# Ledger of designs, part 31: peptides against a protein of PDB entry 3V4L

Target 1, 386 residues: chain A of PDB entry 3V4L
Amino acid sequence: GQPLAKDKVALLIGNMSYWEHPKLKAPLVDVYELTNLLRQLDFKVVSLLDLTEYEMCNAVDEFLLLLDKGVYGLLYYAGHGYENFGNSFMVPVDAPNPYRSENCLCVQNILKLMQEKETGLNVFLLDMCRKRNDYDDTIPILDALKVTANIVFGYATCQGAEAFEIQHSGLANGIFMKFLKDRLLEDKKITVLLDEVAEDMGKCHLTKGRQALEIRSSLSEKRALTDPVQGAPCSAEALVRNLQWAKAHELPESMCLKFQCGVHIQLGFAAEFSNVMIIYTSIVHKPPEIIMCDAYVTDFPLDLDIDPKHANKGTPEETGSYLVSKDLPKHCLYTRLSSLQKLKEHLIFTVCLSYQYSGLEDTVEEKQEVNVGKPLIAKLDMHRGL

## One batch from the design tools (peptide; made by RFdiffusion4, then SolubleMPNN)

Design b1_p10_3_s3 (from b1_p10_3, 5 letters changed)
Fold by OpenDDE base, seed 4:
Structure b1_p10_3_s3 (fold): chain B 386 residues (1-386), chain A 10 residues (1-10)
Amino acid sequence: as target 1 above (386 residues)
Amino acid sequence: MTKLVPFSTD
């Protein structure tokens, strides 16, 4: 019969906003597009941007809690990285220059931990450079991996080579995701699918002799990303996994705020990623005596590091949100919260209504505090280890 | 023109 997955879980990490390293662009689009494709494949997807070392470790730990016997696990990473002695290192955004293995996450260590969960399939998609880091002389003593015959690595590039993004005037995928996305929904053994992606990449004049996909696999069974999930969660563990994933994706409910002046504001929330939320405000009712009014959001928790210069924009794109802008209401003010993993407390903020009456020169302000609890990934309390 | 930029500059 066709293999069944007990469940399907994916962690997608895109690091772009490095502190001490060159900023990337492709991981934003790549994580978003891959999230949408994997959701169509019935994956539970956690999608995270711009993680520190500590946040990456916690994201991996939370991902490992979602894994169990016969579960399909997929890890995607897009960002800076290196390969020393056949070990792949993902570079966090806070990594020093030069970075070392002590500042990075070793993919083979994650694989070891996934093998302890008795997973049905382990897929790693690594969109990072595979050059040697000559500043890291550490020889990782990795414990011998178990012979599970359920492992697939798709490397965006060959050993000792670079992965590339396409820089143009707009948003573009990395080279790997550009070809992967066109085939990812095909009902094929995952190694056959990746081999076809490798052929497509090899036919491209842009990538020929610059970047080639490498497939490393020990996969004894015909397993596909299209393999159906085993029916209704009958186990307590499957219920817990479903609840844990659902918690990481709970948006605040939309609110209608009523001000004393008679203005009504709709406050809404949208998820761009598991750690990225857009807040939007719209005026839904205005008394005729009020000639101008705007509803600003302010007084965010300091842990979110919200620059007021990037808040309350007339378009989602001015906040740096280019992907979900089509699904958002028009004629709002938009604010992008890009670091929800840093939120230790409830998301409390102020809605400030600034307005002017007909025949008054002075602007009037009314304020309402809003508590929306812990949105999205902030419910997982990724910081509870300090 | 499409420019390929490596994920590492080193």
Scores: peptide ipSAE 0.156, ipTM 0.790, DockQ to the pose 0.750
Fold by OpenDDE base, seed 3:
Structure b1_p10_3_s3 (fold): chain B 386 residues (1-386), chain A 10 residues (1-10)
Amino acid sequence: as target 1 above (386 residues)
Amino acid sequence: MTKLVPFSTD
């Protein structure tokens, strides 16, 4: 019979906005597109952008809490990285220059922890460079891995080589994701699917002699990403996992704010990623005596590092939100909250209505404080150690 | 012209 997954869980990390390293672009699109594909495959997906070392550790720990016996685990990483002595290191956005293994997450350590969960399948998709870091001579003493025969690595490039993105004027995938996305929904053994992706990438003139997919597998069974999830949660652990994932993906409810002047504002929320939310405000009712009015969001928690210059934009694209803009209402002011992982407390902010009456030159302001609780990933309290 | 950019600091 076709194998069944007890559940399917994916952690996707895209690091782009490095502090001390060249900024990337592709991880934004790659994580978003892969999230949508894995959701179509009935994966519980946590998608995170621009994580620090500490935030990456916590994201991995939360991912490991979602893993259990017979669960399919998928880790995708897009960002800077290196490989020393066959150990793959994912580079956080706060990594120093030069970075070392002490500033990075070792994928083989994550694999060890996944093996302790007795997972049904472990898939690693590593869209990072695999060059040696000559500034790090640390040889990780890894404990002997168990022989679980359920491991698949898809490396975007060969050992000692680079992974690439396509830099053009618009949004583009990384080279690996460009080919992976076209095959990911195919009902094939995951190693066969990745081999077909490798062949497709190998035909690309842009990457010929620069990047080639490497597959490492111990997978003894015919397992696919398309394998159906075993039915209703039949265990307490499965219920807890489902609740934990659902909690990390709960948006605030849309609110209708009523101001004393009789203006009504709709405040809405949209998820771009598990740690990225768009707030939008729209005027849904305006008295005829009010000629102009705008509803600005302000007074955000300091932990979110929101620059007011990037808030309250007339388009989602002006906030840096290019992916979800089609699914957002038009004629709003938009604010992109990146870094929801940093939120220690409830998301409290002010909605400021600025308006003008017909025949008065002076603008009037009314303010309402809004508490939306902990949105999305902020419900996991990923900072519970600082 | 389409430029490849590595996911590397080098």
Scores: peptide ipSAE 0.196, ipTM 0.807, DockQ to the pose 0.822
Fold by OpenDDE base, seed 1:
Structure b1_p10_3_s3 (fold): chain B 386 residues (1-386), chain A 10 residues (1-10)
Amino acid sequence: as target 1 above (386 residues)
Amino acid sequence: MTKLVPFSTD
């Protein structure tokens, strides 16, 4: 019969905004496009941008809680990285210069923990450099991996080589994602799919002799990303997994705020990623005696590190949101919250209405506090232990 | 011109 997945879970991490290292661009587009494709494949996807070491550890721990016997687990990483002695290290955004293994996440340690969950399939897609880090003398003593015959690595590049992004005048994919996205929905054994991606990448004149896909697999079964999820959740663990994933993707409900002057504001929320939300405000009713009015959001929790210079923009693109702008209402003010994983408390903020009456020179302000609870990934309390 | 940029700190 066709193989069945008990469930399908993916963690996607894209690190771009490094503190002590060169900034990247491709991980933004790559994580977003891969999220949309994996959702079409019935994956439960957590998508995270710009994680610290601590936040990456917690994201992996929460991902491992979603894994169980016969579950398909997929980890995608795009960012800086290195490979020492066949161990792959993902570099967090807060990593020092130079970084070492103590500042990074070892993929083979994650694989060990996934094998303990008796998963049906383990897929790693690593869009990072595989150069040796000569500043890291540590030889990780990895415990012997179990022989599970269900592991697939897709490395964006060969051992000791670099992975590349394409810098155009606009947003572009990394080289690996550019070719992966065109085949990801095909009903093929995952190793056959990745081999076809390798052939397509090998035809690219830009990366010829610079980047080539490497596939490492022990996969003995004909498993595909298209394999159907088993029907109704038969276990308590499957119900918990479904609830935990749903909790991490719950947006605040849209609100209609009414001010004393008779202005009505629509407050709305959109997810760009599991840790990135856009707030938008629009004037839905204005009394005729009010000639001008604007609705600003302010007084955000300090944990979110919101720069007021990037808040309340006339377009999503001015906030740094280029991917979801087509799906947003027009004629709003937009604010992008890019670090929801840092939120320790409820998201409480102020909506400030600034308005002017006909025949009065003075601007009037009314304020309303809004509590939207914990949005998206903030519900998982990924900061537990800080 | 299309420029390749590595996911490297080197």
Scores: peptide ipSAE 0.193, ipTM 0.808, DockQ to the pose 0.829
Fold by OpenDDE base, seed 5:
Structure b1_p10_3_s3 (fold): chain B 386 residues (1-386), chain A 10 residues (1-10)
Amino acid sequence: as target 1 above (386 residues)
Amino acid sequence: MTKLVPFSTD
């Protein structure tokens, strides 16, 4: 019969905004496009941008809690990385210069933990460089991996080679995602799909002799990303997985705020990623005696590090939100919260209404505090040490 | 002009 997945779970990490290293661009688009494709494949997707070492560890631990016997697990990483002695290291945004294995996440350690879950399929998609780091001479003593089948690695490049992004004047994919996205929905064995992606990359004149896809597989079964999820969650563990995933994707409800002057504000929320939310405000009612009226959001929790210069923009693009702007309502003020994983408390902020009456020169202000609880990934409390 | 940039710190 066709293989069935007990469930399908994906963790996607895109690191771009490095502190001590060159900034990247492709991971933004690559994580977003891959998220949308994996959702069409009935994956439960957690998508995270710009994680510290600690935040990456917690994201992996939360992902491992969603894994169980017969579950399909997919880990995608786009960012800086290296490979020493056949061990792949993902570089967090807070990694020092030079970085070492102690500052990075070892993919083979994650694989060991995934093997303990008896997963039905493990897919690693590593969109990073595989050059040796000469500043790290440590050989990780990795415990012996269990001899298990159903593991697939798609490395964006060969051992000792670089992975590349395409820098245009705008947003562009990395080389790997550019070819992967065109085939990802195909009903094929995952290794056959990746072999076709490798052939497409091999035809690319830009990367010929610079980057080539490497596939490592122990996959003995005909498993595909298109394999159907086994029907309604009958097990307690499947209900727990559904609840944990739902928590990481719960947006605040849209609110109608009423001010004493008779102005009504609509406050809305949209997810760009599991750790990135757009807040938008719009004037839905204004008394005729009020000639000018603006609704600003302010007084965010300090843990979010919100620069007021990037808040309350007339377009989503001015906040740095280029991907979801088409799906947002028009004629709002927009604010992008890009670090929801840092939120220790409830998201409490102020809506400030600034307005003028006809025939008065002075601006009047009214304020309302709003508590929206813990939005999206902030419900997982990723800032708490395990 | 399309420029390839590596995901490397080198």
Scores: peptide ipSAE 0.175, ipTM 0.800, DockQ to the pose 0.859

Design b1_p10_3_s4 (from b1_p10_3, 4 letters changed)
Fold by OpenDDE base, seed 5:
Structure b1_p10_3_s4 (fold): chain B 386 residues (1-386), chain A 10 residues (1-10)
Amino acid sequence: as target 1 above (386 residues)
Amino acid sequence: MTKLVSYSTD
């Protein structure tokens, strides 16, 4: 019969805003496009940008909690990385210069933990360099992996080689995602799909002789990303998995705020990623005696490190939100919260209404505090342990 | 102009 997935879960990490290393651009677009494709494939997707070592460890731990017998697990990483002695290391945004294995996440350790879950398919898509790090001479004593089938690695490049992005004046993909996205929805065995992506990349004149896709597989079965999920979650574990994923994707409800002056504000929320939310405000009612009226959001939790200079913008793009701007309402003020994984408490903030009456020179202010609980990834309490 | 940028930290 056609293989069935018990469920399908993906963790996508895009690291760009490195502290001590060159900044990247493509991981933003690559994580977003891959998220949308995997959702069409009925994957439960957690998408995270710009994670520290601690945040990456917690994201992997939460991902591993969603894995179980016969579940399809997909890990995608785009960012800096290296390979020493056949071990792949993902570099967090807070990694020192130089970094070592102790500052990085070993993919083979994650694979070991995925094998313990008896997963139906394990896919690693590693959009990073595979050069040796000469500052790290440590040989990780990896415990012996179980002899399990159904593992697939798609490396964006060959051993000892570099991965690349295309930088244009606008948004662009990494080289790997540029070709992967065109085939990802095909009903093919995942190794056959990746072989076709490798052939397409091999035709690319920009990366010819610089980057080539490498496929490492123990996949003995005809499994595809298109394989249907086994019907309604009948097990307690499947219900828990569905609830855990739903928590990481729950947006605050849209609110109508009423001020004493008779102004009504609509406050809305949109997800760009599992750790990135857009807040937007709009004036939905204004008394005729009020000539000027603006609604600002302020007083965010300090853990979010929100620069007021980037808040309350007239366009989503001015906040750094280029991907979801088409799906947002127009004529709002927009604020991008890009670090929801850092939120320890409830998201409490102030809506400040600034307005002017006809015939008065002085601006009047009214404020309302808003508590929206823990939005998106903040519900997983990724900080439990500091 | 299209620029190829390495993910290397070197």
Scores: peptide ipSAE 0.409, ipTM 0.902, DockQ to the pose 0.867
Fold by OpenDDE base, seed 4:
Structure b1_p10_3_s4 (fold): chain B 386 residues (1-386), chain A 10 residues (1-10)
Amino acid sequence: as target 1 above (386 residues)
Amino acid sequence: MTKLVSYSTD
């Protein structure tokens, strides 16, 4: 019969806003598009942008809690990286210059931990460089991996080579995701699918002789990303996994705020990623005596590092949100919270209504505090280890 | 003009 997955879980990490390293762009698009494709494949997807070392470790730990016997696990990473002695290292955004293995996450260590969960399939999609880091002289003593015959690595490039993105005037995928996305929904053995992606990438004149997909696999069974999930969660563990994933994706409910002046504001929330939320405000009712009014959001928790210069924009794109802008209401003010993983407390902020009456020169302000609890990934308390 | 940007830090 066709293999069944007990469940399907994916962690997608896109690092681009490096502190001490060149900034990237494609990981934003790649994580978003891959999230949408994997959701169509019935994956539970956690999608995270711009993680520190500590945040990456916690994201991996939370991902490992979602894994169990016969679950399909997929890890995608897009960002800076290196390969020493056949070990792949993902570089966090806070990594020093130069970075070492102690500042980075080893993919083979994650694989070891996934093998302890008795997973049905382990897929790694690594859109990073595989050059040696000559500043890291550490020889990782990796414990011998178990012979599970359920492992697939799709490397965006070959050993000792670079991975690339295409920077132009618009948003574009990285080279790997550009070809992967066109085939990802095909009902094929995952190694056959990746081989076809390798052939398609090999026809690309831009990367010919610079980047080539490498497939490393120990996969004894015909397993596909299209393999159906086993029916209704019958186990307590499957219920817990479903609840844990659902918690990481709970948006705040939309609110209607009423001000004393008679203005009504709709406050809404949208998820761009598991750690990225857009807040939007719209005026839904205005008394005729009020000639101008705007509803600003302010007084965010300091842990979110929200620059007021990037808040309350007339378009989602001015906040740096290019992907979900089509699904957002028009004629709002938009604020993008890009670091929800840093939120230790409830998201409390102020809605400030600034307005002017007909025949008054002075602007009047009214304020309401809003508590929306812990949105999205902030419910997982990724910081509880300190 | 299409620019390739490496994911290398070198």
Scores: peptide ipSAE 0.386, ipTM 0.887, DockQ to the pose 0.865
Fold by OpenDDE base, seed 2:
Structure b1_p10_3_s4 (fold): chain B 386 residues (1-386), chain A 10 residues (1-10)
Amino acid sequence: as target 1 above (386 residues)
Amino acid sequence: MTKLVSYSTD
């Protein structure tokens, strides 16, 4: 019979905004496009940008809670990384210069933990460099991996080589994602799919002799990303997993705020990633005696590090949101919350209405506090250990 | 011009 997945879960991490290292651009687009493709494949996808070491550890722990016997697990990482002694290290955005293994996440440690969950398939897609880090001489004593015959690594590059992105004037993919996205929906054994991606990448004159896809696999079965999920959640564990994922992807409902002056504001929310949300405001009703009015959002929690200079923009693109702008309503003010993983408490903020009456020179202000609870990834309480 | 940017930190 066709192989069945008990469930399908993916964690996608894109690190770009490094503190002590060169900033990247492609992980934004790559994580977004891969999220949309994996959702079409019935994956439960957690998509996270710009994680610290602590936040990456917590994201992996939450991902491991979604894994169980016969579940397909996929980890994608795009960012800085290195490989020492056959161990792959993902570099967090807060990693020092130079970084060491103690500042980074070891992929083989994650694989060990996935094998303890008795997963049906383990896929790692690593869009990072595989150069040796000469500042780290640590040999991780890894326990022997179990012989599970269900492991696939897709490395964006060869051992000791670099991974690349294409920087244009606009949005562009990394080299690996550029070719992966065109084949990811094909009903093929995952190792055959990745081999075809390797052939397509090998035709690229830009990366010829610089980057080549490497596939490592122990996969003995004909498993595909297209494999159907086993029907309705028959177990308490499957129900819990569905509820956990749903909580991490629940947006606040759109609301209509009514001010005393008779102005009505529509407040709406959109997810860009599991840790990135757009807030938008629009004036939906204005009394004729009010000649001008604007609705601003302010007084955000300090843990979100929101710069007021980047809030309340006339376009989504001015906030740094280039991917979801087509799905947003027009003629709003837009604010991008890019660090929802840092939120310890409820998202409480102020909507401030500034307005002017006909024949009065003075501006009037009205304010309303809004509590939207814990949006998206903030429901998982990734900070419970501090 | 298309610029390749390495994910290397070196």
Scores: peptide ipSAE 0.409, ipTM 0.904, DockQ to the pose 0.854
Fold by OpenDDE base, seed 1:
Structure b1_p10_3_s4 (fold): chain B 386 residues (1-386), chain A 10 residues (1-10)
Amino acid sequence: as target 1 above (386 residues)
Amino acid sequence: MTKLVSYSTD
């Protein structure tokens, strides 16, 4: 019969905004496009941008809680990385210069923990460099991996080589994702799909002799990303997994705020990623005696590190949101919250209405506090232990 | 002009 997945879960991490290292661009597009494709494949997807070491550890721990016997687990990473002695290290955004293994996440340690969950399939898609880090002299003593015959690595590049993005005047994919996205929905054994991606990437004249896809697999069964999820959740663990995933993707409900002057504001929320939300405000009713009015959001929790210079923009693109702008209402003010994983408390903020009456020179302000609880990934309390 | 950017920090 066709193989069945008990469930399908993916963690996607894109690191771009490094503190001490060169900034990247493609991980934004790659994580977003891969999220949409994996959702069409009935994956439960957690998508995270710009994680610190601590935040990456917690994201992996929460991902491992979603894994169980016969579940398909997919980890995608795009960012800086290195490989020492066949161990792959993902570099967090807060990594020092130079970094060591103690500042980074070892993929083979994650694989060990996934094998303990008796997963049906383990897929790693690593869009990072595989050069040796000569500043890291540590040899990780990895415990012997179990022979599970269900592991697939798709490395964006060969051992000791670099992975690349193409920087144009606009947003573009990394080289690996550019070719992967065109085949990801094909009903093929995952190793056959990745081999076809390798052939397509091999035709790229820009990266010829610099980057080539490497496939490392022990997969003995004909498993595909298209394999159907088993029907109704038969276990308490499957119900918990479904609830945990749903909790991490719950947006605040849209609100209609009414001010004393008779102005009505629509407050709305959109998810760009599991840790990135856009707030938008629009004037839905204005009394005729009010000639001008604007609705600003302010007084965000300090944990979110919101720069007021990037808040309340006339377009989503001015906030740094280029991917979801087509799906947003027009004629709003937009604010992008890019670090929801840092939120320890409820998201409480102020909506400030600034307005002017006909025949009065003075601007009047009214303020209303809004509590939207914990949005998206902030519900998982990924900061537990700080 | 198309530029390749490495994911290496070195």
Scores: peptide ipSAE 0.414, ipTM 0.897, DockQ to the pose 0.852

